# Peptides against a protein of PDB entry 7AE7, part 5

Target 1, 321 residues: chain A of PDB entry 7AE7
Amino acid sequence: KVYKDLREFLEVLEQEGQLIRVKEEVNPEPDIAAAGRAAANLGKNQPAVFFEKIKGYKYSVVTNVHGSWQNHALMLGLDKNTSTKDQFYELNRRWDKFPVPPNVVKREAAPCKENVIDKDINLFEILPLYRINEQDGGFYISKASVVTADPEYPDDFNKLNVGTYRIQVKDRDRVGIQALAMHDIAVQLEKAEAENKPLPIAITIGNNPLVTFMASTPVGYNQNEYEFVGALQDGVPMDIVKSDLYDHLYVPAGSEVVLEGHIIPRVRTVEGPFGEFPGSYSGARLQCEVKIDRITHRTNPIFENLYLGIPWTEIDYLMAL

## One batch from the design tools (peptide; made by RFdiffusion4, then SolubleMPNN)

Design b2_p27_6_s4
Fold by OpenDDE base, seed 2:
Structure b2_p27_6_s4 (fold): chain B 321 residues (1-321), chain A 27 residues (1-27)
Amino acid sequence: as target 1 above (321 residues)
Amino acid sequence: SAAAAAEAARAAAAAAAAAQLAALRAA
């Protein structure tokens, strides 16, 4: 099975008994993280946790979407009981199908374009933000697929990067982003900052689970993550759509939320601390700052966020394949 | 104490999640 978006995947997770739906209103803190920890304690068959109602917010949250080997099997469209060995075999078999070019769909066909916010941007109105860890220095968007291009070669689709980065919410329309030197975004940012130009960015939230997987998987600088998503879909192209602000940026057509903006050149602001691993926090650091200029989103957008609780984090499963 | 109330709320949320999972597995 191939999934067009997060919603189709969540439907399958629910059908397969791999999603807990919390229908009762929860407090953002500590209940989301507490329920995530409770789900993690249920053993090897860890479900996703979908929170329908969050006190003080309009929209829903889902966590632990990739948080088990069963969820990974289902992501690959396999039986949920497929062994880890057979999942690796199938992953490798499909990887050899690279490249599978994506379909560029029309704006009208892209669910991520259902709603637009271009004035009075407030991230707290669109995302049910909460502290993932009790000692976090703020609210994090921890499971976004971030789209950037090479500013020297903006029309080179092979240099279009889709990556996962630590993103702290700084203000209603500002986020901090951790662009480490080992990330492709850092190369692109260096080129933009050399010319004192903004780097165009699209921060996409709530994607097809293979997009999120590929955004967390290192690939070559001249390899497009969307072409790997098509390979991992066993040769079925994924659907992408042009961003609203930038002709050279393409986002997943099915994204729940797309934050379009720019990295401000040569600006660094305090970010952190964040609990990257259970019981360990990164210190506060000076990081890049993104101005959000436009939001597009699906009606009733689902905020997909990473589960980082003990004993197993969702990142352990994303990094284990 | 606020700490005891938070712990009780966490325990209740954990129990509810476990009950929902048990129900999903029994279905």
Scores: peptide ipSAE 0.014, ipTM 0.456, DockQ to the pose 0.023
Fold by OpenDDE base, seed 1:
Structure b2_p27_6_s4 (fold): chain B 321 residues (1-321), chain A 27 residues (1-27)
Amino acid sequence: as target 1 above (321 residues)
Amino acid sequence: SAAAAAEAARAAAAAAAAAQLAALRAA
């Protein structure tokens, strides 16, 4: 089984008993984090948790999408009871299919383009934002697949980077992003900042689960994560679409929300603290700031966000490969 | 049987989530 988007995956999770649907209106805090902790207490078979209604918000949240070996097996289109060993062997077998180039679809065919916001941008109207941990210094977007390119080689598709970064919401149209020196985005930002230019960025939320997986998996600077997604789809290309603002940035065609904008050159603002692990907070730091210039989104967009539960976080499943 | 087990697991998990939400609202 191959998934075009998050929604097709959530449907399979629900069919397989790996998704809890909360239909009752919840408070964004503390109810989302508490229900996540409840799901974690179910042991090894941790389901995704889908919140249909959040007080003060229009749209839904899903968490813990990758939060179990069953969900990981289903992501690969395997039986949910496939052993971790057999999942690993299948991943390795499929990895050897790299590169599998993506299909570039027309704008009109991309679900992420159903709605556009290009003025009066307010992230709180699109994303049901909440504190993931009680002591977090703000609202985080923790499962975004962030698209950037090499500003010296914008037409080199092999240098297109799709990565996962810690993103704090700073204002209606501003986010802080943690670009560490070891990240490919930091190399690209350094080149842009050397010329005092903005770095074009697309922050994509609610993707095909293999996009989220590959965005969390380190690859070479001259390797495109989308070509690995096609490999992990057993040779089926994924669908991408050109961003609205930038000819050189491509986003997953099925993304729930795409935040298009730029990293402001040579600006650093306070970001954090964030609880990356239960009981472990990374301190406040000066980080890059993104201005959001345009939003595209699916109708009734689903905000996919990370679950940080005990004893295994969703990160542990994303990194255990 | 697999569908019934999945539905039972889903129902149990939904009930547990609802109970925790209720406990948080009562606190």
Scores: peptide ipSAE 0.019, ipTM 0.476, DockQ to the pose 0.025
Fold by OpenDDE base, seed 3:
Structure b2_p27_6_s4 (fold): chain B 321 residues (1-321), chain A 27 residues (1-27)
Amino acid sequence: as target 1 above (321 residues)
Amino acid sequence: SAAAAAEAARAAAAAAAAAQLAALRAA
């Protein structure tokens, strides 16, 4: 099985008994995090948790999408009871199919383009934002696939980076991003900042589960994560679409939400703290700031966000393969 | 060598991807 988007994956998770649907209205705090923790306590076969109704918001939240070995098996289109060994074998077998170039679809064929917001941007109107942990310094977007390019080689598709970074909401149209020196985005940002230029960025939310997996998997600077997604789809290309603001940035065609903007050059603002692990907070730091200039989104967009439960987080499952 | 064949396949795939992207940008 290959998934075009998050929705197709959530349907399979639900069919396989790996998704809990919460139909009652919940408070964004503390109910989302509490229900996530409760789901994690169900044992080794941790389901995704889909919140249909969130008080004060229009749209839904899903969490713990990658939160179990069963969900990982299903992500690979395998039986949910496939052993971790067999999952690893299949992952490696498919990895060797790299590169599988993506299909570039037309704008009108991309579900992520169904709606556009290009003025009066307010992230709180499009995303049901909540504090994941009680002591978090703000609202986090913790499961985005962030698209950037090398500003010196914007047309080199091999240097197009899709990565996962900690993103704090700072204002209606501002987010902080943690670009660590070891990340490909930091190399690209350094080049832009050397010339005092903005770095174009697309922050994509609610993707094909293999996009999220590859965005969390380190690859070479001259390797494209979308070409690995096609490999992990057993040779089926994924669909990408050109961003609205930038001819050189391509986003997953099926993204629930795309935040297009730029990293402001040589600006650093306070970000954090964030509870990356239960009871463990990263300190507040000066981090990069992104201006959001345009949003595209699917109708009734699903906000996919990270679950940070004990004993295993989604990060552990995203990185343990 | 198997390594050279793999590198050639990688280069061909990269070129195909670049061509698709270039075609879209020209559209």
Scores: peptide ipSAE 0.000, ipTM 0.234, DockQ to the pose 0.012
Fold by OpenDDE base, seed 5:
Structure b2_p27_6_s4 (fold): chain B 321 residues (1-321), chain A 27 residues (1-27)
Amino acid sequence: as target 1 above (321 residues)
Amino acid sequence: SAAAAAEAARAAAAAAAAAQLAALRAA
């Protein structure tokens, strides 16, 4: 089975008993994190947790989408009881199908384009933001697939990078992003900053689960994550669409929310701390700042965010394969 | 074999993702 978007995957998780739906209104803090911890305590078969109603917000949150081996099997379109060994075998078999080029769909065919916000941008109106940990220095977007290109080779699709980075919300239209020297985004940013130019960026939230998986999986600088998604779909191309602001950036057609903007050149602002492990906070550091210039989103967008709890965390499953 | 190379590449990718996350977490 192949999933076009997050919603099709959540439907399968629910059918397979791997999603808990919370229909009652919850407080963003502490209820979302507390429910995630409670789900982690259910043992090895950790379900996704879908919160339909968040107090003070219009839209829903889902967490722990990749938070079990069962959810990972279902992501691959396998039986939920498929062994980790067989999942690994199947994933390797499909990996050898690389490259599988994506389909570029028209703007009118892309669900992520259903709504546009180009004025008075406020991230708090579109995302139910909350602190994952009580001591976090702010609100984090921890499960975004971030799209950037090489500014020297913007039309080289093989250098289009889709990665997962720590993103702190800084203001209504600003986020901090942790672009470490080991990340492909840092190479691209260095080239832009050498010329004192902004780096175009699209921060995509609530994707096809294989997009999120590949964005969290290191690949070569000249390898496109979307071509691996097609491989992991057993040779079925994924659907991408051109960004609204940039001719050379392509986003998943099914994204729940797309934040289009730019990394401000040669600007660094305080980001953090963030509780990346239970009882471990990364220090506050000077990090890059993104201005959000445009938002596109699906009607009633789902905010997919990472569950950070006691191991096994969702991140452990995203990295373990 | 191509399978062993794919497994090694994937184990390296998983280790690199774990190292990136550990670097994110150690940063």
Scores: peptide ipSAE 0.006, ipTM 0.340, DockQ to the pose 0.034

Design b2_p27_8_s2
Fold by OpenDDE base, seed 3:
Structure b2_p27_8_s2 (fold): chain B 321 residues (1-321), chain A 27 residues (1-27)
Amino acid sequence: as target 1 above (321 residues)
Amino acid sequence: MENLAVLEAERRRAEEEERRRREEEER
């Protein structure tokens, strides 16, 4: 089984009994984090949690999408009861199919292009933002697949990076991003900042689960994560589309929300703290700032965000790979 | 990545502390 988007995966999770649908209106805090903790207490078979109604918001939230070995098996299109060993065997077998080039679809064929916001941008109108941890210094987007390119080689598709980074909401149209020296985005940002130029960026939310998986998996600087997604789809190409602002940035065609903008050169603002682990907070740091210039989104977009619960967390499953 | 590396370092510390507690309970 191959998935085009998050929605096709959530449908399979629900059919397999790996998704809890919360139909009652919840408060963003503390109910989302509390329900996640309750789902973690279900033992080794942790379901995704889908919140249909968030008080004060228009749209839905889903958490814990990658939060179990059953969800991971289903992501690979395997039986949910496939052993961890057999999942790793199949993952490695498919990895050897790299590269599988993606299909570039037309703008009209891309669900992420159904709606456009290009003025009066307000992230709080499109994303049901909440504090993941009680002591977080703000609202985080923790499960985005962030697309950037090498500013020296913008047309080199092999240098197109799709990565996962800590993103704090700073204002209606501003986010802080943690770009560390070990990340490919930091190499690209250093090149842009050397010339005092903005780095083009697309922050994609609510993707095909293998895109989110590959964005969390380190690959070589000259390897494209989308070509690994095609390999992990057993040789079926994924669908990508050009960003609206940048001809050289490609986003998943099925993304729920795409935040297009730029990293402001040589600007650093206070970001954090964030509760990365239960009882551990990364301190406040000076981090990069992104201006959001355009949003594209699916109708009734689903905000996929990371669940941070009691170990084993969704992060532990994303790291165990 | 750094969050993951911090998480992995803290997981390893917690595993080492749990191992040490088990070794102290077996004595």
Scores: peptide ipSAE 0.005, ipTM 0.327, DockQ to the pose 0.023
Fold by OpenDDE base, seed 4:
Order: structure tokens, then sequence, then C-alpha cells
Structure b2_p27_8_s2 (fold): chain B 321 residues (1-321), chain A 27 residues (1-27)
């Protein structure tokens, strides 16, 4: 099975008994984190948790989408009971199919383009933002696939980076992004900042689960994560669409929300703290700031966000390969 | 309670370092 978007994956998770649907209205704090912890207590077969109604918000949240070996097997389109060994074997077999170039679809064919916000941007109207941990210094977007290009080679598709970064909401139209020196985005940002230019960025939320997986998987600077998604789809290309603001940035056609904007050159602001693990917080640091200039989104967008629970965080399944 | 005070202290340090850096660049 290949998934076009998050919704097709959530449907399969629900059919396979790997999704809990919370239909009652929840408070964003503490109920989302509490329900996630309750789901984690179901043992090794941890389901995704879908919150249909969140007090004070219009849209839904899903967490723990990658939070089990069963969910990981289903992501690969395998039987949910496929052994970790056989999942790893199949992943390696598919990895050797790289590159599988994506299909570029027209704007009218891309679900992420159903709605546009280009004025009076307010992230809180689109994303049901909450603190993941009680001591978090703000609201985090922790499962975004962030698209950037090399500013010296913007048309080199092999240098198009799709990465996962810690993103703190700073204001209605601003986010802090943690770009570490080891990340490909940091190389691209350094080039832009050398010229005192903004770095174009697209922050994509609620993707095909293999996009989220590849955005969290280190690849070479001259390798495109979308071409690996096609490989992991056993040679089926994924669908991408051109961003609205930038001719050289492409986003997953099925993204629930796309935040298009720029990293402000030579600006650093306090980001954090964030609880990466229960009882372990990364300190507050000076990090990059993104201005959001445009939002595109699906109708009734689903906010996919990371679940950080014990035992085994969702990040452990995203990074364990 | 102790962890929140540490985190607030780290945030304040980062803000003070950024302010100092800006004051050094304006000079």
Amino acid sequence: as target 1 above (321 residues)
Amino acid sequence: MENLAVLEAERRRAEEEERRRREEEER
C-alpha cells in the first residue's frame, strides 16, 4: 500500500486498530498529553491518537502517528505484525531503488492548495497549538517537514532539503527554528546570511508518513528526500507541488498545512526550552526566526504533532533506522 | 519548581548575550 497523504494513512491505522479516535472535546492542556500517555500504556502496540475536538480551536490534532513498530510496518505498507527485522530488510531493499523522482502536480490537483491565507496570518487559527510538556517555553511544531534550497543553486533539485527541525511558535506569523550546524538547512542559511538575504522556507505539516520519516532521516546534501520517498514506496513516485511564493521550492501535494515564508537573515531570538525527553529539557538558545508570509491548507486541516511519552518516544521510531 | 527557575535563568542569559552582541555591533 502507498499513501498519498496523512489521511490515507490514518484511515489504514484506524482499520488496523492502530488509531484511537477521541470524539469528546478535550482541553489542549493537559488532556492531549494525558491521552497520549494513556495510549502509551497500552504496551508496545501504541496507536496513533486522533483528537476530533479541541477546546478553543476549530481543527483536529493527531499524535503518535509513528509511535510503534506496528505503525511503522503499516507506513511501509506491510502487515502490522511484520517483525522489526523484516521491516528493516524491506526498508534496505527499497532504499536501493533511490532515486525515484517525484511527480510534479499542478496547483489545482494539490489538496494542500484548497485554502489560502496571505493576510492577517494567525497560526493559532489554523493549528490547535498546545504545550507538549508542562515546562515547554511555548508551543511547538515538532513533526514539520521543512523545505529549503541552496541559495547559490536554487534550481538544483538534488540540493533541495526536506528536514525535521524543532519549531517554536513565537507570534501569530513567526516561528523560531532550531538549525544546528550539522543540518543541511544550516549550510543553506549560512550562504543566505553571508549575503544578508532571507532564506526561502516552506514548513509542511501533516504529510504522507514516509515524507515525515525521510525528513527525519539523514541523507547526503546532494540527495533529495522526495526521491527516497519514492524509493520507500517501492518505486512509486510521490506527488509534489510548487510552492506559491517560490518557484524553486516544492511541497508534498497532500500536506495538511504549508507555512511559506523566510528565515530572517542575521536575526537570532530566544527559542526553548523544549522537553525532548520526559524530565530532560534542552536549554533556551538563540535560534533563527522565520516570518510566515503565506499559508496554504487543506479544508479542515489535521495538525500532526509529535508525541513525547514514556516508554519509547515517537522520535525513537523516526530515528531508530 | 526548580527546573522552571533554571529554564527562566537560561532564557534570561540568552537574552542578555544577544543584547550584549547587538551593543558590540553598534559600537
Scores: peptide ipSAE 0.000, ipTM 0.271, DockQ to the pose 0.071
Fold by OpenDDE base, seed 5:
Structure b2_p27_8_s2 (fold): chain B 321 residues (1-321), chain A 27 residues (1-27)
Amino acid sequence: as target 1 above (321 residues)
Amino acid sequence: MENLAVLEAERRRAEEEERRRREEEER
């Protein structure tokens, strides 16, 4: 099975008994994090948790989408009871199919383009933002696939990077992003900042689960994560679409929300603290800041966010390579 | 409106935490 988007994957998770649907209205805090912890207490077969109604927000949240070996098997389109060993064998077998180039779809064919916000941008109107951990220094977007390019080689598709970074909401139209020296985005940012230029960015939320998986998987600087997604789809290309602001940035066609903007050159603002692991908080630090200039989104967008709270978190399954 | 007030409160908390860290590094 290949998934076009998050929604097709959530449907399969629900059919397989790997998704809990919370139909009652919840408070963003503490109920989302509390329900995630309760789901994680179900043991090894941790389901995704889908919150249909969130007080003070229009849209839904889903958490713990990658939070079990069953969910990981289903992501690969395998039987949910496929052994961890057999999942790794299948993953490795498919990895050897790299590169599988993506299909570039027309704007009109991309679900992420159904709605546009280009003025009066307010992230709180589109994303049901909440603190993931009680001690977090703000609201985090912790499961975004962030698209950037090399500013020296903007047309080199092999240098198009899709990565996962810690993103804190800073204002209605601003986010802080943690670009560490080990991340490909840091190389691209360094080049832009050397010239005092903005770095173009697209922050994509609610993707095909293999996009999220590859965005969390380190690859070579000259390797495109979308070409690995096609490999992990057993040779079926994924669908991408050109960003609205930038000719050289491509986003997953099925993204629930796309935040298009730029990293402000040579600006650093306070980011954190963030509870990356249970009982482990990354301290506050100065990080780069993104201005959001345009949003595109699906109708009734689903905010996919990372579940944190118990050992063997969703991160452990995303990083289990 | 409530969500923005929470955001502003947490930003102030993060700024205070970063100030404390700098004061600890200077000692």
Scores: peptide ipSAE 0.005, ipTM 0.295, DockQ to the pose 0.093
Fold by OpenDDE base, seed 1:
Structure b2_p27_8_s2 (fold): chain B 321 residues (1-321), chain A 27 residues (1-27)
Amino acid sequence: as target 1 above (321 residues)
Amino acid sequence: MENLAVLEAERRRAEEEERRRREEEER
């Protein structure tokens, strides 16, 4: 089975008993994290947790989408009881299909384009933001697929990078991003900053689960994550659409929310701390700042965010495969 | 390969530890 978007995957998770719906209104803090911990206590088959109603917000949150081997099996379109070994064999078999080029769809065919916000941008109106951990220095977007390109080769699709980075919300229209020197985004940013130019960026939230998986999987600088998504779809291309602000940036057509903007050149602001693991916080550091210039989103957008629970974080599963 | 096997081993350890904790709470 191939999924076009997060919604098709969540439907399958629900059908397979791998999604819990919390229908009661929850407080963003501490109830989202507490309910995630409670779901982790349900045993070996850690389900996704879908919060339909969040106090003070209009939209929903889903967590722990990748938080189990059952969810990974389903992501690959396998039986949920497929062994980790057999999942790995199937992953490797499909990996050999690289590259599978994506389909570029028209703007009118892309669900991520249903709504536009280009003025008075307020991330809190679109995303039910909460602290993931009690000691977090702010609100994090921890499961975004971040799209950037090489500013010297913007039309080289093989240099288009789709990565997962820690993103702290700094203001209504600003986020801090952790671009480490080992990340492809840092190479691209260095080139932009050498010229004192903004780096174009699209921060995509709530994607096809294989996009989120590939965005967390290191690939070569001249390899496109979307072409691996097509390989992992057993040779079925994924659908991408051109960003609204940038001709060279392509986003998943089915994204729940797309934050389009730029990394401000040569600006660094304090980001963190963030609890990457239970009881382990990465310290506060100077990180890049993104200005959000445009938002596109699906009607009733689902905020997919990372679950950090015991014994296994969703990061452990995303980095495992 | 190595990371997946490490994660599977750590998952088993965590599941065994959680099972042991529950068995201790039921006593």
Scores: peptide ipSAE 0.007, ipTM 0.359, DockQ to the pose 0.014

